Peptides against a protein of PDB entry 3OGK. Designs and how they scored, part 10

Target 1, 307 residues: chain A of PDB entry 3OGK
Amino acid sequence: ATPDRLSRRFPNLRSLKLKGKPRAAMFNLIPENWGGYVTPWVTEISNNLRQLKSVHFRRMIVSDLDLDRLAKARADDLETLKLDKCSGFTTDGLLSIVTHCRKIKTLLMEESSFSEKDGKWLHELAQHNTSLEVLNFYMTEFAKISPKDLETIARNCRSLVSVKVGDFEILELVGFFKAAANLEEFCGGSLNEDIGMPEKYMNLVFPRKLCRLGLSYMGPNEMPILFPFAAQIRKLDLLYALLETEDHCTLIQKCPNLEVLETRNVIGDRGLEVLAQYCKQLKRLRIERGADEQGMEDEEGLVSQRG

## One batch from the design tools (peptide; aimed at target 1 K85 E111 D167)

Design b1_p10_5_s3 (made by RFdiffusion4, then SolubleMPNN; from b1_p10_5, 9 letters changed)
Fold by OpenDDE base, seed 5:
Structure b1_p10_5_s3 (fold): chain B 307 residues (1-307), chain A 10 residues (1-10)
Amino acid sequence: as target 1 above (307 residues)
Amino acid sequence: GPSLVELRRA
């Protein structure tokens, strides 16, 4: 498919999703003529797809110039931008997006690789946006953005329901959680265990509507912070949790309304048995192999054909 | 990493 063919066939297109090469091929090795670059698509969007409000680029090469052109072309008509596992841009491109697209509702950079110049893009978003519903830079590496800006976004965007972030210290997000009154989903953060202060996170207060959750580096000492609302949890991301098999069993038993579980092979056959017993509403299960979770049958931390 | 199991129920 080519951009021009798409626009001719669907001139009133409102939502576009493009998929590039698998990550097995390094982004910098993608030939210009392959179609992995968004540039020709951005040009077509600017010229011929003037009703487009949702753009999803997956595993594509996106430059700052591409983002700038897209931002200026769609401006306040752009409601959704997803840079899903993309590369080639910097935070300058993000700044352009949030500067020109003041009514953006969904902004996603999950698993994208980029050069971080500064935290201005998040600050600009915080200063001017009141429309944001979904903010997702899960599994990214931002070091120059401010938790205070995230708090401001939560305060100003009353429809904010889903936020996924990188490795913010979770205690720096206390103000954010307090402000995000309608938040239903949160993933990311960083729980940093302190042996000398095991209660470090025990008083963490989550938004009342929170039901989809994934806290990075959550261990058994931090896990109890979920217990007060465990029955409310519908989706749980444990891929980056530091829970063993028994910890999984403990938590799962407390989540009878769990619909989606994502975890590592450490859940084991035992965890799967507990899951089947206690989580009758389960709709989706993802089990990812951990780096050190290869083993023989009948091992505790492994899922076998029995599970 | 690779997913061992991805189940989706209707």
Scores: peptide ipSAE 0.026, ipTM 0.640, DockQ to the pose 0.043
OpenDDE base, seeds 1, 2, 3, 4: peptide ipSAE 0.024, 0.014, 0.024, 0.026; ipTM 0.645, 0.518, 0.643, 0.629

Design b1_p10_5_s4 (made by RFdiffusion4, then SolubleMPNN; from b1_p10_5, 6 letters changed)
Fold by OpenDDE base, seed 1:
Structure b1_p10_5_s4 (fold): chain B 307 residues (1-307), chain A 10 residues (1-10)
Amino acid sequence: as target 1 above (307 residues)
Amino acid sequence: GPSRVQLRRE
């Protein structure tokens, strides 16, 4: 499909999702000569898709100029921008988006690759946005953004329900968690083991409505911080947790309302048995093979056809 | 278990 054909057929389009490099069985909607660039689509959006409020680019090349054009064209009408596994932009492009799209509700850059110039985009978002519901820069490498801006966002955005971040030290997010009263989902952060302070994280207070969670680098020593609210957990992302099979079993037993689990093959057949026994509401299970686990001869950490 | 470095590379 070409951008011009889309706008002609659907002039009142409100939501657009574009995928670059489709999986083998999927129709490639983007001509090869466009190289997966969003530029022609952004041009079409700017000119002809005046009702578009949601844009999702997946695995596409997005420049700062593209983001700037999109931002100016849609302005406060843009409610959702998802840069899902995209590349080619810098934080200047993000700054343009948050500057011009002051009513944006969903901003996602999950697994995107970009050049980080500064943290101004998050600061601008914190200073001017009150509409944000979903903020997701999970699996990104922002080093110049401030956890204080995240706290400000939580304070100002009363409808903020889902936040996924990179490797913020969890203790730096205490203020954020306190401010994010309606937060239901949190992923990311960084739990750092401190031999000198084994209880470093035991006094963390999470938002009362938190039910979807994925703490990066959570080990068995940190896992108990979830126990007070484990019964309300509906989704766990354990892909980046440092839990062994037994740890999985321990945690799963405490999460009877679990609906979604994402983890590595370290869960093993035993973990799957425990999951089946205790998590009767489970709807989705994702098991990934960790690179490290492919070589581990540990029989307990392998998922077989029996599990 | 996997190291932090290994988990980041996946």
Scores: peptide ipSAE 0.034, ipTM 0.748, DockQ to the pose 0.205
OpenDDE base, seeds 2, 3, 4, 5: peptide ipSAE 0.032, 0.033, 0.033, 0.031; ipTM 0.744, 0.749, 0.746, 0.737; seed 3 fails the geometry check

Design b1_p10_6 (made by RFdiffusion4)
Pose (drawn by RFdiffusion4):
Structure b1_p10_6 (pose): chain A 307 residues (1-307), chain P 10 residues (1-10)
Amino acid sequence: as target 1 above (307 residues)
Amino acid sequence: RKPKHEIRYN
């Protein structure tokens, strides 16, 4: 339908969600220029959806121009913006929205592709934003943003509940974790072990409420930092973990309250057996495919009828 | 090692 039709039928929308490219685009089957331009929709938002407080674009093309218009037109009213698997914008567009939308509660860019010119957008949030409840750049290449800015955001946003990040060194986020007192969910970061520091981590202060998490590149040697509060973990994202079938069993075994698990097929039939009696409350399971070229990551990393 | 953003699951 045309944007005109949407605003005529529903002039007082508070919340809008638009999907563009077919689902096949998440698997590199759809041309990049196929469509899903968000622009006519943002123009319609400017003129006729004057009550909109939340926008979620999924698999759409979003330009800097379009986000500059959205930010100016909705300003302090934009409580939530989700750029979900979108493309076509840069850090100029992010800066525009975080400077004009001073009351953003939820900002999300998971798996989006954009050009990173600088890190001022995150710094701008750190300097002025107090209301942020959820910040999410989970699956994203940011090389110019400072972990100090993220820590500062945690110090200023008393309602920060959920943060998902890129390849920050976990050790750089120690300050962030102490400051994020209300943090229930954390995903991302980078656990980089060096033989030099056998106990490089073991001294992580995780927020005492963290119950939905996934630490990227987590190996067997760093896995134990979860044991002190594994009874509390309700969601686990081992999708980007570097741990073998045996290690999965040991960790899954310690999470009796786990309701959501996402993992690669390394979990193996053996891991599913463990999951089968320790985690009776499990509600959602997703076993993604792993490195399928040189053996199934190990000789148990195959799930079957047994599992 | 590849960075995480180069590794995708859907």

Design b1_p10_6_s1 (made by RFdiffusion4, then SolubleMPNN; from b1_p10_6, 4 letters changed)
Fold by OpenDDE base, seed 3:
Structure b1_p10_6_s1 (fold): chain B 307 residues (1-307), chain A 10 residues (1-10)
Amino acid sequence: as target 1 above (307 residues)
Amino acid sequence: RKPRYEIRFF
């Protein structure tokens, strides 16, 4: 569909999802210039889609100018922005969004590639937003943002239910978890093993409603921090966990209400058998191959056609 | 991208 055809057919459109480059682009089979620019769509949104509250761009090229135009055109009417696996923008574009769209409820830039200039966008969001329900910059490389701003967001946004972050040290998020009383989903962070302090994470207090979780670099020594609430876990992301097959079995046995599991082939046929035995509510299973890089090699875990 | 298996139960 073209932007002009969409607006003519649906002038009162409230939600738009656009998909740019197909999955085949991952195999370098599609030229970089094959399109997927949001610019013509942002122009159409600005001119003709005055009731649009939700925008989802997936695998598209998005410039700071596109974000600025979208922000100014929709302002406080924009409730959802998802930049899902997008590229071409900087943190200046994000700053424009949070500055002009002060009532945004969902902000996502998961797996997006961007240039980071500063952490001002998250600070601005923390200072002015009270409506946020979902914040997701999972699998991104923000180095200049502050965990204190995340804590401020949790304190000010009473409806905050889902937060996915990059590589924050989990101990820096203690204040965030304490403030985020209604949080149901958390993904990301960084658990760092310390041989001199093996119990440094044992006193972590998670939000009472937490039921969807994915802690990055969680090993078998840290895994017990989940046991007090494992029975309430419904979704588990173990893609970046440092768990072996037996660790998977141990954790899965404690999660009888698990509905969604995402993991690596290290789970093995044994882990899949345990999953089938204990997780009768399972709705979705995702298995990826281990990383070929040091520390995520799945030497022992193979998923066969039997598993 | 690494091959992935995705199973959805209805």
Scores: peptide ipSAE 0.041, ipTM 0.739, DockQ to the pose 0.059
OpenDDE base, seeds 1, 2, 4, 5: peptide ipSAE 0.039, 0.040, 0.041, 0.040; ipTM 0.732, 0.739, 0.740, 0.734

Design b1_p10_6_s2 (made by RFdiffusion4, then SolubleMPNN; from b1_p10_6, 6 letters changed)
Fold by OpenDDE base, seed 1:
Structure b1_p10_6_s2 (fold): chain B 307 residues (1-307), chain A 10 residues (1-10)
Amino acid sequence: as target 1 above (307 residues)
Amino acid sequence: RLPRYKIRLE
């Protein structure tokens, strides 16, 4: 498909999703004119797709100029922007998006690779947006953004239901959780082990509607913070949790309404048996191989063909 | 696909 062909056939298009080449090709040798650049599509959007409100780029090359052009062309009509596993832009491009698209509802840059210049984009979003429903920069490395801006977003965006973040210290998000009264999904953060204070996270208060979550680096000492609302959990992302097989079994038994589980091989055949026994609503299971699990010979901590 | 971030070892 070509941009011009798309606009001619569907001039009233409201939603566009473009997929580039696999990540391996994108981050290794990029052949000339392989079709992974969004530039020609952004040009077409700007000129001919006047009703477009949702844009999803997956594994595409996106420049700051592309984002700036898109932002100015669609302005407050842009409701959704997903930079899914994209690269080539900086936080200046994000700043342009949030500056010009003040009614954006979904902003995603999950697993995107970018150059971070400052945290102005999140600050601008916090100062001017009241429409945001989904914010997702999971699996990104922002170091210059402020958790205070995230709190401001939660306070101002009363329809905010899903937030996925990088490695914020979870205690810095206390204000955010208090403000995010309608939050249903949270992923990311960072739980940092403190040998001198193993219960440092026990007093965390989560939003009352929270039912989809994935806390990064959650270990068995932190896991009990979920127990008060485990029965309402529908989705768990345990990919970056520090739970062993037995810990998985303990948590799974407390989540009878679990619908989606993402975890690592450490769940083992035993964990899968427990999952089958207690989680009758399960719809989707994703099991990944962790880098830290390579070479583990413990049969109980491995998923076999039996599982 | 492997996770992008390294998991901490206990």
Scores: peptide ipSAE 0.024, ipTM 0.671, DockQ to the pose 0.138
OpenDDE base, seeds 2, 3, 4, 5: peptide ipSAE 0.023, 0.021, 0.022, 0.022; ipTM 0.656, 0.676, 0.682, 0.659; seed 3 fails the geometry check

Design b1_p10_6_s3 (made by RFdiffusion4, then SolubleMPNN; from b1_p10_6, 6 letters changed)
Fold by OpenDDE base, seed 1:
Structure b1_p10_6_s3 (fold): chain B 307 residues (1-307), chain A 10 residues (1-10)
Amino acid sequence: as target 1 above (307 residues)
Amino acid sequence: RLPRYKIRFE
């Protein structure tokens, strides 16, 4: 489809999702006109799609100029922006979005690659937004943003229900969790093992409504922090957890209301058996091959046809 | 495409 055809056919379009080619095709193998640039679409949005409030770009090239144009064109009418596995922009583009779209509810840049200039975009968001419901920069590499801005966002955005972040030290997010009273979903962070202080995370207090969770680098020593509310967990992302087969079994047994599990082969056939036994409400299971699990010879910790 | 793995070795 072409942008002009879309606007002519659907002038009152409220939601747009565009998908580019697979990410592998976007790097170094791209003819200029393969259709991966959002520029012509942003032009059309700016000129002709006056009711558009939700934009989702997946695996597309997005420049700062594109983001700036989009931001100014839609302003406070933009409720959702998802830069899903996109590339080509910097944090200046994000700053433009949050500066002009002050009522944005969903901001996603999960797995996007970008140049980080500063943390101003998150600070601006913290200072001026009260509408945010979903913030997701999971699997990104921000080094210049402040966890204090995240805390401010939680304090000011009372409808904030889902937050996915990069590798923030979890202890730096204590204030965030305290402020995020309505948070239902959290993914990311960083649990850093300390041999001298194995219990350093045991006093973490999570939001009372938290039921979808994925803590990065959570090992068996940290896993018990979930036990007080394990019965209310509906979704677990264990892709980046440091749990072995037995740890999976232990955790799964404590999550009888689990609906979605994402994990690695380490769960093994045994873990799958335990999952089937204890998690009767399971609706979705995703098992991936972890990089650290390649070459494992143990029967336990591998998913076979039995599972 | 699979997610980018950030798994630490134990």
Scores: peptide ipSAE 0.026, ipTM 0.681, DockQ to the pose 0.146
OpenDDE base, seeds 2, 3, 4, 5: peptide ipSAE 0.024, 0.021, 0.024, 0.024; ipTM 0.674, 0.681, 0.673, 0.665; seeds 2, 4 fail the geometry check

Design b1_p10_6_s4 (made by RFdiffusion4, then SolubleMPNN; from b1_p10_6, 5 letters changed)
Fold by OpenDDE base, seed 4:
Structure b1_p10_6_s4 (fold): chain B 307 residues (1-307), chain A 10 residues (1-10)
Amino acid sequence: as target 1 above (307 residues)
Amino acid sequence: RKKRYEIRFE
């Protein structure tokens, strides 16, 4: 579809989802500049889609200028922006969005590639937004943003229910977790093993309503921090956990209400058996091959066709 | 090839 055809057909469009590059682009099979610019769509949004409140760009090229135009055109009417696996922008573009769209409820940039100039966008969001419900910059590389701004967001946004972040040290998020009283979903962070302090994370307090969780780099030593509320867990993201097959079995047995599991092949046939035995509410299972598992010939840590 | 297996149980 062309932007102009869309606006003519649907002048009162409230939600737009655009998909750019096909999955094959992930394998460098498609030139970087192929067919994925949001610019013509942003122009159309700005001129003709005045009721648009939700925008989802997937695998598209998005410039700072595009974001700035979108931000100014929709302002406080923009409730949702998802930059899903997008590229071409910097944190200046994000700053424009949060500066002009002060009532944004969902901001996602999961798996997007961008140039990081500073952490001002998150600070601005923290200082002025009280509407945020979903914040997701999972699997991104931010080094200049502050965990303190995340805490401020949690304090000010009473409807904040889902937060997915990059590699924040989990201990720096203690204040965030305390403030995020209504948080139901958390993914990301960084658990860092300290041989000298095995109990480093044992006193971590999670939000009471937390039921969807994915802690990055969680190993068997950190896994027990979930046990007090494991029966409450409905979704686990273990893609970036450092759990072996036996660790999976241990955790799964403690999650009888698990509905969604995302993990790697390391779960093995044994882990799948345990999952079937203990997780009767399971609705979705996602298994990915880890990069490191291509070399592990150990039969026990692989999901076979028999599993 | 990142073999993604998604099993949905309805």
Scores: peptide ipSAE 0.038, ipTM 0.739, DockQ to the pose 0.056
OpenDDE base, seeds 1, 2, 3, 5: peptide ipSAE 0.027, 0.026, 0.037, 0.036; ipTM 0.654, 0.641, 0.737, 0.734; seeds 1, 3, 5 fail the geometry check

Design b1_p10_7 (made by RFdiffusion4)
Pose (drawn by RFdiffusion4):
Structure b1_p10_7 (pose): chain A 307 residues (1-307), chain P 10 residues (1-10)
Amino acid sequence: as target 1 above (307 residues)
Amino acid sequence: SEHFEEKLKE
């Protein structure tokens, strides 16, 4: 339908969610220029959806121009913006929305593709934003943003509950973790072990409410930092973990309250057996495919009728 | 997914 039709039928929308490209685009089957331009929608938002406080674009083309317009037109009213698997914008667009939308509660860019010119958008949030509840750049290449800015955000945003990040060294986020007192969910970061520091981590202060998490590149040697509070973990994202079938069993075994598990097929039939009696409350399970070229990651990394 | 496969290749 045209944006005109949407605003005529529902002039007082508070929340809008638009999807563009077909689902097949998540698997590199749809041309990049196929469509899903968000621009006519943002123009319609400017003129006729004057009550909108939340926008979620999914698999759509979003430009800097269209985010500059959205930021100016909705300003302090924009409580939530989700750029979900979108493309076509840059850090200029992010900066525009974080400077004009001073009261953003939830900002999300998971799996989006954009051009990174600088890191001012994150710094701008650190300097003036107090209301942020959820910040999410989970699956994203950011090389110019400072972990100091993220820590500062945690110090200023009492209501920060959920943060998902890129390839920050976990050790650089120690300050962030101490400051994020109310943090219930963390995903991302980078666990980089060097033989030099056998106990490079073991001294992580995780927020005492963290119960939904996934540490990227987590190996068997760093896995134990989760054991002190594994009884509390309700959601686990081992999708980007570097741990073998045996290690999965050991960790899954310690999470009796786990309700959501996402993992690669390395979990193996053996891991599913473990999951079968320790985690009776499990509600959602997603076993993604792993490295399927040179053996199934190990000789147990195949799930079957047994699992 | 495409993003997952790219990161997994790394």

Design b1_p10_7_s1 (made by RFdiffusion4, then SolubleMPNN; from b1_p10_7, 6 letters changed)
Fold by OpenDDE base, seed 1:
Structure b1_p10_7_s1 (fold): chain B 307 residues (1-307), chain A 10 residues (1-10)
Amino acid sequence: as target 1 above (307 residues)
Amino acid sequence: TALYEERLKR
């Protein structure tokens, strides 16, 4: 499909999702000359798609100019922007989005590659947005943003229900968690082992409604912080946890309402047996092969055909 | 992530 054909056929389109690398079935839908650039689509959106509220770019090249044009064209009508595994932009493009789209509800940059100039985009979002429901920059490398701005967002956006972040030290997010009273989902952060302070995370207080969770670098020493609310956990992302097979078994047994589990092969057949025994509401299971597991063919942490 | 890989190697 071409942008012009789409707008002519669906002038009242409210939601658009574009994929830069089509699966084999969609290979003929994207001309080779597009190169995965969003530019022609942004032009069409700006000119002809006046009802568009949601934009999702997946594996596309997005420039700051593209983001600026999109922001100015849709302004407060833009409710959702997802830059899913995109590249080519800087934080200046993000700044344009949050400056012009002050009623944005969903902002996602998960697994996107970008040039970070400053943290102004998050600060601007914190200063002016009260509509945000979902903020997701999971698996990104923001080093210049402030956890204080995240706290401000939580305080001002009462409908904020899902936040996924990069490598913030979890202790820097204490204020954020306190402010995010309606938060249901949190992923990311960084749990850093401190030999001199093994209990440094034990007093961490999570939002009362939290039920979808993925703490990065969570090891067996930090895992107990989940136990007080493990029964209400519905989704666990353990892909970046530092849990062994036995740790998985321990945690899973405490999560009888688990619906979604994402983890590595370290769960093993034993972990899967425990999962089947205790998690009767499980709807989705994702198991990835970790880089650390490529060489351990003989250890208990392998999922076989029996699992 | 690179950090994750480094931590898993320890």
Scores: peptide ipSAE 0.022, ipTM 0.666, DockQ to the pose 0.139
OpenDDE base, seeds 2, 3, 4, 5: peptide ipSAE 0.020, 0.021, 0.019, 0.020; ipTM 0.643, 0.581, 0.637, 0.644; seeds 2, 5 fail the geometry check

Design b1_p10_7_s2 (made by RFdiffusion4, then SolubleMPNN; from b1_p10_7, 7 letters changed)
Fold by OpenDDE base, seed 3:
Structure b1_p10_7_s2 (fold): chain B 307 residues (1-307), chain A 10 residues (1-10)
Amino acid sequence: as target 1 above (307 residues)
Amino acid sequence: TALYEERLAR
């Protein structure tokens, strides 16, 4: 479809999702720029799609100018922006979005590649937004943003229910967790083992409604922090956990209400058997190949046709 | 991520 054909056919469009580079691009089967630029779509949105409140770009090239134009054109009418696996922008583009779209409810940059200039975009969001429900910059590399701004967002946005972040030290998020009273989902952060202080995370207090969780770099020593509320966990993201097969079995046995599990093949056939035994409400299972396949001593760390 | 792979190697 072309932008002009879309607007003519659907002048009252409220939600737009564009997919750029297909997975086939991984094999260099298509030109890199094929249908990848959002510019013509942003132009059409600005001129003709005046009721558009939700925009989702997946695997698109997005410039700061594109973001600035979108921000100014939609302003407080923009409720959702998802830059899903996008590239080509800087934090200046994000700053424009949060400056002009002060009633945005969903802001996603998951797995996007960008140039980080400063942390002003998150600060601006913290200072002016009270509408945010979903914030997601999972699997991104922000180094200049402040955990304090995240805490401010949690305090000011009472409808905040899902937050996914990059590699914040979890202890720096204590204030955030305390403020985020309605948070149901958290992914990301960084658990860092300290041999001299093995229980440094044991006193972490999570939001009471937390039921969807993915803590990055969680090992067997940190895993017990979940046990007090494991029965209320409905979704686990273990893709970036440092758990072996037996650790998976231990955790899964404590999560009888688990509906969604995302993990690596280290779960093994044994872990899948335990999952089937204890998690009767399971709806979705995602198993990916881990980088650790090359060195796993555990023969059970492979999913066979049995699983 | 690269950091994840590094930590798995430890």
Scores: peptide ipSAE 0.030, ipTM 0.735, DockQ to the pose 0.179
OpenDDE base, seeds 1, 2, 4, 5: peptide ipSAE 0.027, 0.028, 0.026, 0.029; ipTM 0.719, 0.724, 0.668, 0.728; seed 4 fails the geometry check

Design b1_p10_7_s3 (made by RFdiffusion4, then SolubleMPNN; from b1_p10_7, 8 letters changed)
Fold by OpenDDE base, seed 2:
Structure b1_p10_7_s3 (fold): chain B 307 residues (1-307), chain A 10 residues (1-10)
Amino acid sequence: as target 1 above (307 residues)
Amino acid sequence: TAAYERRLAR
């Protein structure tokens, strides 16, 4: 479909989702210059889609100019922006979005690649937004943003229910967790093992409504921090956890209300048996092959046709 | 490692 055809057919369009590069791009099968630019769509949105509240770009090339144009065109009418696995922009583009779209409810940059100039975009969001419900920059590498701004967002945005972040040290998010009283979902962070302080994370207090969780680099020593609320966990993202088969079994047994599990092949047939035994509410299971599995001949760490 | 897997997923 062309942008002009879309606007002519659906002038009152409220939500738009565009998919650019196919999944084959993840396997380097498609040249980077294949296209998938949002520019013609942003132009059409700006000119003709005046009721558009939600924009989702997936695997597209997005420039700062595109984001600036979109931001100015939709302003406070923009409720959702998802830059899902996009590239081509910098944090200046994000700054434009949060500056002009002060009532944005969902902001996602998950798995996007960008040039980071500064942390101003998150600061601006923290200073002016009170509407945010979902913030997701999972699997990104922001190094210049402040956990204090995240805490401010949590304090100011009472409807904040889902936050996914990059590699923030989890202890730097203590203030955030305390402020995020309605948070139901958290993914990301960084758990850093300290041999000299095995209980480094044992005093972490999570939001009371937290039920969807994925802590990055969580190992068996950190896993017990989940036990006090494991019974309320409905979704676990263990893709980036450092858990072995037995650790999976231990955790799964404590999560009888688990509905969604995302993990690696390390769960093994044994973990799947335990999952079947204890998690009767399971609706979705995603098992990915981890890069680390190529070297571990441990039969227990492999999902077979029996699992 | 989880870090490596995260890089590959991008």
Scores: peptide ipSAE 0.029, ipTM 0.731, DockQ to the pose 0.183
OpenDDE base, seeds 1, 3, 4, 5: peptide ipSAE 0.027, 0.027, 0.028, 0.028; ipTM 0.723, 0.728, 0.727, 0.738

